Peptides against a protein of PDB entry 3OIQ. Designs and how they scored, part 191

Target 1, 212 residues: chain A of PDB entry 3OIQ
Amino acid sequence: KNRIFVSSSKDFEGYPSKAIVPVQFVALLTSIHLTETKCLLGFSNFERRGDQSQEDQYLIKLKFKDRGSERLARITISLLCQYFDIELPDLDSDSGASPTVILRDIHLERLCFSSCKALYVSKHGNYTLFLEDIKPLDLVSVISTISTKSTNSSKHSSSELISECDLNNSLVDIFNNLIEMNRDEKNRFKFVKLIHYDIELKKFVQDQQKVL

## One batch from the design tools (peptide; made by RFdiffusion4, then SolubleMPNN)

Design b1_p30_4_s1 (from b1_p30_4, 16 letters changed)
Fold by OpenDDE base, seed 2:
Structure b1_p30_4_s1 (fold): chain B 212 residues (1-212), chain A 30 residues (1-30)
Amino acid sequence: as target 1 above (212 residues)
Amino acid sequence: SELEEKLQKTLEELYKKSLPLILEELEKEE
């Protein structure tokens, strides 16, 4: 089955009530919820949804049932946090209690751009997104990609047809949404509060603000 | 990077284990 690129989490409202659909999207990591029984990753493109929370627009489940798969989920979370420079409490505590990690509002401190592959699974009008793959995106690379309008198909020979255009458009949309949030005095998001706010990001945001 | 390669390998292994469980959840209520 062809993988569908999803530009909005609202697209799922039009999806079949009984289906398995491979999907792909790009979004910011907003939350991590790891417990003994489940792992959930929240993502958002910060599309305006009226009075609804802009957090966790894409709730992605990592499913595990055994110690081996639980370990793989924990390793996944650790590696993602290492990539994004997110501090986790020591997951290695020898105390036989499965470590619980609850992080929220990650986007207030770090822009964690992620390209996600998931399975949309619907039953009885409800759906769950299951993680297939996640590729963390470097912010410098994201900024460079948007700025250069690079038609250079990065020869990532993953035969899965994300149009480079769809990815770039979604990245631009995310930044535009963040700029709107930054302009809103009631919104907690501010670029200047990001830990990694540097001269490059500042310049990029200033240049994008002129286009909006 | 080495980190990305480790992440990719971990996700591939996790997905291989999770996929049967995901499919089973779909079949049980039909």
Scores: peptide ipSAE 0.646, ipTM 0.934, DockQ to the pose 0.805
Fold by OpenDDE base, seed 3:
Structure b1_p30_4_s1 (fold): chain B 212 residues (1-212), chain A 30 residues (1-30)
Amino acid sequence: as target 1 above (212 residues)
Amino acid sequence: SELEEKLQKTLEELYKKSLPLILEELEKEE
């Protein structure tokens, strides 16, 4: 089955009630919930959904059942956090206590752009997204990509490759949503509160605000 | 990067192990 690019988590409302569909989306990492029995990653593009929480619009499950798969999940979380410079407690402790990691509202401190591949799995009208792959995106690279509008539309529409256009559009949409959140006095998100807020990000935000 | 490569490899292994479990969830009669 061809992978479908998802621009909104609302797209899943139109998906079949019994299906397996490979999907891909771009979003910010917003939460990590690692427990003994499950791992959930929350992502959001911060699409406005009325009064609904913009948190965790994409809930991605890492499923594990045995110690080996649990270890792989822990390593995954560790590596992601290492990439994004998120401080975690030592997950590798051989101490028989399953490490619990609960991080929320990651986007308030760090913009963790991620390209995610997942399996949409639906049953009886409910769905779960299972992680297949995650590519963390460097913020500098994201900013550069948006700024250069590299419409390298290499027209090779091989049906499986998400167009670079879809990725870029999603990144722009995320930033636009963040700008709107930053302007909202009621919203907790502020660019100036990001740990990695620098002159480059400041300039980019200022320039992007002029287009909105 | 080396980090991205390690992440990719880890995810591939995890996915391979998880896929059977995902399919089993579909088959469970609620």
Scores: peptide ipSAE 0.647, ipTM 0.934, DockQ to the pose 0.903; fails the geometry check
Fold by OpenDDE base, seed 4:
Structure b1_p30_4_s1 (fold): chain B 212 residues (1-212), chain A 30 residues (1-30)
Amino acid sequence: as target 1 above (212 residues)
Amino acid sequence: SELEEKLQKTLEELYKKSLPLILEELEKEE
């Protein structure tokens, strides 16, 4: 089956109650929950969903049953956090205790844009998203992509089924949602509180705010 | 980058190991 690009986590409400569907989406990393038995990654586009928390709209599961697969999950988390400059407790501790990592509200400190590939797996009306792949996106690259209105049909190989349009639209939507959150005095999210808040991001946000 | 290559390799290995387990969970609940 062809991979489906998902622009909203609400799309899953219309998915079959018994299916396996490869999906792809772009979102911000919002949470990490690593335990001895499972790892969950939370992602969000911060789409307005009534009175519910906008965090963890995409809950992605890394499943492991043995020490070998658990180690791979830990390495995955370590590498992601290294890419995004997220401080983790030493996951490599030789202490025979599996490290527990609980990070929440990552987006309050860092914008961790990620392109995720996952398996949608549903049974009896419930679904789980299982991680296939995650590509972290550089914020400078994201900003440049949005700003340039990439008319450049760069011949990225036909095999990545995400239309450049779908990716760009999702990135724009995320920023628009963040701008709305930043304007809301009740919302904890503020661009100026991001650790990586710089002149480039400031300028970009200011320019986007004029269009909204 | 070297980091991205390590990440990709790790994810590929993890997925290869996890996929049979995911499919098995689907079958056991039938």
Scores: peptide ipSAE 0.645, ipTM 0.933, DockQ to the pose 0.824
Fold by OpenDDE base, seed 5:
Structure b1_p30_4_s1 (fold): chain B 212 residues (1-212), chain A 30 residues (1-30)
Amino acid sequence: as target 1 above (212 residues)
Amino acid sequence: SELEEKLQKTLEELYKKSLPLILEELEKEE
């Protein structure tokens, strides 16, 4: 089956009530919930949905049943956090207890852009998104991609059929939403509060604000 | 990067183990 690019989590409202659909989206990592029994990753593009929380619009499940698969989930979380420079509590608790990681509001400190491949699995009108793959995106690369309208087929995008246009449009939409949040005095998100707020990001945001 | 390669390999292994379980859950609730 062809993979479907998803620009909004609202698209799932129109999906079949009994289906398995491979999907792909781009979003910011907003939460990590790792327990002994479950691993959930929250993502958002911060699309306005009235007064509802804009966090965790995409809840992605990592499923495990045994110690081996649980270890793989833990390694996945560790590697993602290492890539994004997210501090985790020591996952190597000598106590033999499965480490619990609960991180929320990640986007308030770090912009963790991620390209996710998932399985949409629906039954009886409910759905779950299961993680297939996640590609963390470097912020400098994201800024460069948006700024350069040029069709430079990045050599590494040669795997499956995200149109470069769909990726770029989603990245632009995310930044536009973040700019709107930054302008809202009631919103906790502020670019200047990001740990990695630098001159490049500042300039990019200023330039995008002129187009909006 | 080495980090991205480790992540990709880990995800591939996790997905291979999880996919049969995902399919089985769909069948059991029928």
Scores: peptide ipSAE 0.645, ipTM 0.933, DockQ to the pose 0.843

Design b1_p30_4_s2 (from b1_p30_4, 14 letters changed)
Fold by OpenDDE base, seed 1:
Structure b1_p30_4_s2 (fold): chain B 212 residues (1-212), chain A 30 residues (1-30)
Amino acid sequence: as target 1 above (212 residues)
Amino acid sequence: SELEKKLQETLKELFEKSLPLILEELEKSK
């Protein structure tokens, strides 16, 4: 079956019960919840949903059943955090206790853009998203992509399963949502509070704010 | 990067191990 690109987690409200559907989306990593029994990753595009929290709009599960698969989940979290420069407590502590990692509101300190592949699995109207793959996206590359494609519609690189348009639109939407959050005095998100806030990001945000 | 490659390889192995369990959860509901 063809993988479906998802622009909103609301799309799942229209998905069939008792189905498996391969999906793909782009979002910011917002939370990590690793325990002895489960691993959950929260993602969001910060789409406005009335009074509901904009965090963890995509809750992605990593399922493990044995020590080997648990180790793979821990390695996954370690590698992801290494890529995004997220500080983890030492997961390598030889203490035979499975390390617990609970990180929330990651987007308040770091913009962790991620392209995610997942399986939508439903039984009785309720669904779970199971992680297949994550491609972390570099912020500089995201900014450059948004800035350049406003002018160059032409080069279809044929081989990627996602329309380059869908990816770009989602990235633009995320930034627009972040700009709105930044303008809201009640919202905790502020670009200037990001650890990696630099001149390039500042300039990009200022330029995008003029278009909105 | 090498980091991204290791991440993808790890995720692939984890997913392959988890997929039978995911399918079993759906079949037990038949």
Scores: peptide ipSAE 0.651, ipTM 0.932, DockQ to the pose 0.719
Fold by OpenDDE base, seed 5:
Formats: C-alpha cells, structure tokens, sequence
Structure b1_p30_4_s2 (fold): chain B 212 residues (1-212), chain A 30 residues (1-30)
C-alpha cells in the first residue's frame, strides 16, 4: 500500500473504522512517556482546534513485549534525546527498576522537528498510531528549506516518498502556528525562551512575521 | 550521521518485532 502524507491529525476522522494504513507526517516532538509497560511519543503541528490543547495531536506508540524490545525502546528514546540535546533523568539508576521518562511541553524549550512514519491501526472506531520510523530534522536545515524556494536540491534519498511540496507546506504551517502562539500573551510558548534561540532563528521569525 | 544510522537500525528492529503483535491484536477482534 502507498504511504499517505498527513497534514492534519483531523484527517484520521475520515479513515475507516477497521484498517491498517501506512502514514507519514511532519511535526514537533512535544512529549515523551516511557514506562515499564509502554512508550508514547507526542507530536503536534499546533493546528488550532478551538479551545482544545494543541499538544500531543499525534500520539505515537512504541510497542514492546519483553526485555529485549523494551531495551530497544529505551535506546530509541536515548538516541532521540541525544540528537535534540534533551536532558534525560539518570536512566542509570543501579536499581534494577526499568527507567521511567516523562517529559512534557518539550516545544517550550526546544523545537524538535521530526518526520514520522507510522501505521494507522483502527479497531471498533478507535485508532492507534504505531511508530515505524523517525527522522529528526535539524532546525538550521528546516529554516534553510523554507527560506530557499523549491529548488531540486533535495538529497534524493530514494526512500522518502514525501513530496518536497508537502514537507515544505507542513513546516511553514508549523512556524505560522508558532508565530501566532508567540503573539498570544496567554500562550506559554515564546521563541525567546527557547534554549537554542539564536540570531538566525530570530531573523527567520521576523521575516516570516512580515508575510503573515 | 552515525547517530541517525543507529536510530534507524534500532527503530527497524523494534518495528519488526512489534508488527506481528500489532497484526494479532486486529485478528482477535474478528
């Protein structure tokens, strides 16, 4: 089956009540929930949904059943956090207890852009998204991609079926939503509070604000 | 990067192990 690019988590409202659909989306990592029994990653594009929370619009599950698969989930979380410079609580507790990681509101400190491949799995009208793959995106590369008009300089890694247009549109939408949040005095999100806020990001945000 | 390669390899192995369980959960509801 062809992989479907998803621009909004609302698209799933129109999906079949019993299906397996491979999907792909781009969003910001907002939460990590790793326990002994489950691993969940929260993502959002911060699409306005009335008065509902804009966090965790995409809940992605990593399923494990044994110590071996649990270890793989832990390694996955460690590697993602290493890529995004997210501080994990000491997972090295000598106590034979499986480490618990609960991080929320990651987007308030770091913009963790991620391209996700997942399986949409629906049963009895409910659905779960299961993680297939994550490609973390570098912020400098994201800014460059949006700023440079669609020139064919896509590193043709032959495996990414995402149209350059779909990726760019999603990235622009995310930034526009963040700009709106930044302008809202009631919203906790502020660009100046990001740990990695620099001159390049400042300039990019200022330029994007002129187009909105 | 080496980090990205290790991430992809880890995710691939995890997904391959999880996929049979995901499919089984769908079959038990028939």
Amino acid sequence: as target 1 above (212 residues)
Amino acid sequence: SELEKKLQETLKELFEKSLPLILEELEKSK
Scores: peptide ipSAE 0.650, ipTM 0.932, DockQ to the pose 0.799
Fold by OpenDDE base, seed 2:
Structure b1_p30_4_s2 (fold): chain B 212 residues (1-212), chain A 30 residues (1-30)
Amino acid sequence: as target 1 above (212 residues)
Amino acid sequence: SELEKKLQETLKELFEKSLPLILEELEKSK
């Protein structure tokens, strides 16, 4: 089955009530919820959805059932957090209690761009997204990609399941949404409050703000 | 990177272990 690129979590409203659909999307990591029985990753493109919270528009589940698979989930979370420089409580603490990690509003401190592959699994009108793969994206690379691709529409590298256009459009949309949030005085998101807010990001945001 | 490779390997193993369980949950409704 061909993997479907999802530009909006609203796309799932039109999906079959009983199906398995491989999907891919790009979003910001917003939350991590690791417990003894499950791991949930929240992602968002920050599309405006009325008065509803813009966090966790994509709720992705890592399913595990035994100690071995739980360990793999913990390692996954550790590696993701290591990549994004997210401080975790010591997950390796010898205390026989399974570590619980609850992180929310990650996007307020760090922009954690992620390309996610998941399985959409629907039953009885409800669905769950199960994580297949996640590729963390470097912010500098994201900025450079958006800045340079205004010119190079022509090279379809045939090997990746998503068109470079779909990826770029999603990245641009995310930044546009963040810019709108940054302009809203009621919104908690501010670029200047990001831990990694540097001159490069500042310049990029300033340039993008001029076109919106 | 080495980190990304380890992440992908870990996710692959986790997904392969979870996939049978995901499929079973769908079949029980037939």
Scores: peptide ipSAE 0.652, ipTM 0.932, DockQ to the pose 0.737
Fold by OpenDDE base, seed 4:
Structure b1_p30_4_s2 (fold): chain B 212 residues (1-212), chain A 30 residues (1-30)
Amino acid sequence: as target 1 above (212 residues)
Amino acid sequence: SELEKKLQETLKELFEKSLPLILEELEKSK
């Protein structure tokens, strides 16, 4: 089965009640919930959904059942946090207690762009998204991709199932949504509160705000 | 990067181990 690119988490409302569908999306990491029994990653593109929270629009599950797979999940979280410069408690601490990590509203401090591959698994009208792969995206590369009309279709290896257009459109949508949130005085999100807010991001946001 | 490579390798291994369990959960509820 071909992997389906998902531009909105609302797309899953139209998915079969009993299916396995490989999907791919791009979104911001918003939450990490690691416990002894499960790991959940929250992602969002901050699409407006009426009065519902814009956080955790994509809940991605890392399933583990034994100590070995739990360790792999912990390593995954550690590596992701290292990439995004997210401060975590030492997950490798020999203290026999499985570390619990609960991070929320990550997007308020860091823009953690991620390309995710997941399995949509539905039964009896309920679904779960299981993580297959996550590719963290560098913010500078994201900004450059949006800013340059990438006429250079030639360098993306033919093996990435996502059309350059689908990726770019989703990235633009995310930034547009963030700009709207930044303009809303009631919204907690502000670009200037990002730890990595620099001159490049400032200029990019200012330029995008002129088009919106 | 080396970090990205380690991440991908870890995720691959985790997914391969989890996939049978995911499929089993789908079958048990028939």
Scores: peptide ipSAE 0.651, ipTM 0.932, DockQ to the pose 0.857; fails the geometry check

Design b1_p30_4_s3 (from b1_p30_4, 13 letters changed)
Fold by OpenDDE base, seed 2:
Structure b1_p30_4_s3 (fold): chain B 212 residues (1-212), chain A 30 residues (1-30)
Amino acid sequence: as target 1 above (212 residues)
Amino acid sequence: SPLLEKLQKTLKELFEKSLPLILEELENEK
């Protein structure tokens, strides 16, 4: 089955009420909800949706049912957080209690760009996205990619692979949305409040702001 | 990176274990 690139979580409104569809999207990690029974990852592109919260536009589930699979979920979350330099409470604590992790508004402190492969599963008009694969994207690499592609629009490679164009367009859209949020005095998001806010990110944001 | 490989491997294993359960949930609500 061909994997569909999703540019907006609104695309799912047009998806079949009973289907299994492999999808891929790019978004920022916004939340982590790990409990004894489930793990949910929130992602967002911060698309404007009126007065609705822009958080968790993509709610992605890691499903587990036993202690073994729960452990795999915990390890997955730990490794993901290690990649993004997100401090977690010690998930390996030998206390026989399953660790609960609730992180929200991750994007206010860190831009955790993620390319996600998920399985869209719908039944009776409701859907769940199950995480199949995740590729964390380095912010420096994202900035570099956006900065360099302003020149190479030309190669329509018809390959069944999600076009590098779709990925890049989504990254640009995310940054544009973040810039708009940063300009909005009512929005809590500010680039200068990011832990990793550096001269490179500052310059990039300043340059992108001139185009918008 | 070794970290990414371990992440993806772990997640793949989790997904593969979950997939039968996901499919069963779709079939049982006949």
Scores: peptide ipSAE 0.664, ipTM 0.933, DockQ to the pose 0.855
Fold by OpenDDE base, seed 1:
Structure b1_p30_4_s3 (fold): chain B 212 residues (1-212), chain A 30 residues (1-30)
Amino acid sequence: as target 1 above (212 residues)
Amino acid sequence: SPLLEKLQKTLKELFEKSLPLILEELENEK
């Protein structure tokens, strides 16, 4: 089956009650929940959903059952955090207790753009998303991609199953949602509070705010 | 990057190990 690009987690409301569907989406990493028994990653595009929380719109599971697979999950989380420059407590502590990692509201400090491939698995109308692959996207590249979208219709025939257009549209939507959140005095998200807030991001946000 | 390659390789190995278990959870409730 072809992988389906998902622009909203609401799309899953229309998915079959008993199915396996490979999906892909772009979102910001919002939470990490690693325990002895499970690993969950929260992602969001911050789509407005009435009074519902905009965090963790995509809850993605890493499943493990043995010490070997648990170790792989731990290494995966460590490497992901290393890529995004997220501080983790020392996961390497030889203390025989499996380290617990609980991070929330990651987007308040860092914009961790991620292209995710996942397996949608549903039973009796409930579903779980299992992480297959992740591509972290650097903020500079995201800004550059959005800023140049108007000029480079260059047919890079990269065999990636997802239209470059779908990725770019999702990135634009995320930034627009973040701009709206930044304008809302009640919202905790502010661009100026990001650890990596610089002159480039400031300029980009200011320019995007003029168009919205 | 070497970091990204290691991340993706590790995640792939984890996913492949988990996949039989995911499929069994769907079959056993028939």
Scores: peptide ipSAE 0.663, ipTM 0.933, DockQ to the pose 0.798
Fold by OpenDDE base, seed 4:
Structure b1_p30_4_s3 (fold): chain B 212 residues (1-212), chain A 30 residues (1-30)
Amino acid sequence: as target 1 above (212 residues)
Amino acid sequence: SPLLEKLQKTLKELFEKSLPLILEELENEK
């Protein structure tokens, strides 16, 4: 089955009520919810959805049922947070209590761009997305990709199902949405409040704001 | 990146272990 690129989480409203569909999307990590029984990752492209919260538009589940699989989930979260430089409590602590991690609004401090592969699973009109793979995207690389009109179809191996166009469009859309949020005085998101806000990001945002 | 490889490997292992359970949830009309 071909993997479907998803540009909006609204696309799932049109998906079959009983299906298994491999999907792929690009979004910002917004939340982590790790408990003894479940792990949920929230992602968003911050698409405007009326009065609904723009957070956690993609709720992605890591399913585990035993201590071994729970450990794999914890390691996954730890490694993901290490990649994004997100501070977590020590998840490897031998303290017999399963660590609980609840992080929200991650995008207010860090832009954690992620290319996600997930399995859409629906039954009786409800669906769950299960994480298959994640590729964290470096912000410098994201900025460079958007800034360079990618005329260079670099021979990325034919196996990456995402068209360069789909990826780029999604990245542009996310930044445009963030710029709109930054301009809104009522919105909590501000680029200058990002921990990693630097001269490069500042310049990029300023340049993009002139086009919008 | 060794970090990325470890992340993806760990996640793959988790997903593969979870997949049978995910499929069972679809078949069981509860």
Scores: peptide ipSAE 0.664, ipTM 0.933, DockQ to the pose 0.902
Fold by OpenDDE base, seed 5:
Structure b1_p30_4_s3 (fold): chain B 212 residues (1-212), chain A 30 residues (1-30)
Amino acid sequence: as target 1 above (212 residues)
Amino acid sequence: SPLLEKLQKTLKELFEKSLPLILEELENEK
């Protein structure tokens, strides 16, 4: 089956009540919930949904059943956090207790852009998204991609079924939503509070604000 | 990067191990 690009988590409302569909989306990492029994990653594009929380619009599951697969989940989370420079509590504690990691509101400190491949699995009208693959996106690369509107498919992206247009549109939408949140005095999100806030990001945001 | 390759490899292994269980959950509630 061809992989479907998803621009909004609302698209799943139109999906079959019993289906298996490979999907792909781009979003910001917002939460990590790792326990002894489950691993959940929250992602969001911060699409406005009335007065509801804009966090965790995409809830993605890493499923494990035994100590070996649990270890793989822990390693996956550790490597993802290392890529985004997210500090985790020591997951290697020799204490026979499985480490618990609960991180929320990651987007308030770091913009962790991620291209995700997932398996949509629905039964009886409920669905779960299972993580198949993740590609962390560097913020400098994201800014450059939006700014250049480059129609040149770099040969290195040849394996990604996402059109450059779909990726760029999603990235632009996310930034526009963040700009709206930044303008809202009631919203906790502020670009200036990001740990990695620099002159490049500042200029980019200022330029995008002029177009909106 | 070596980090990305290790991340994707680890996640792929986890996903492949989980996939049979995901499919079984769809069959057993028939």
Scores: peptide ipSAE 0.662, ipTM 0.932, DockQ to the pose 0.864

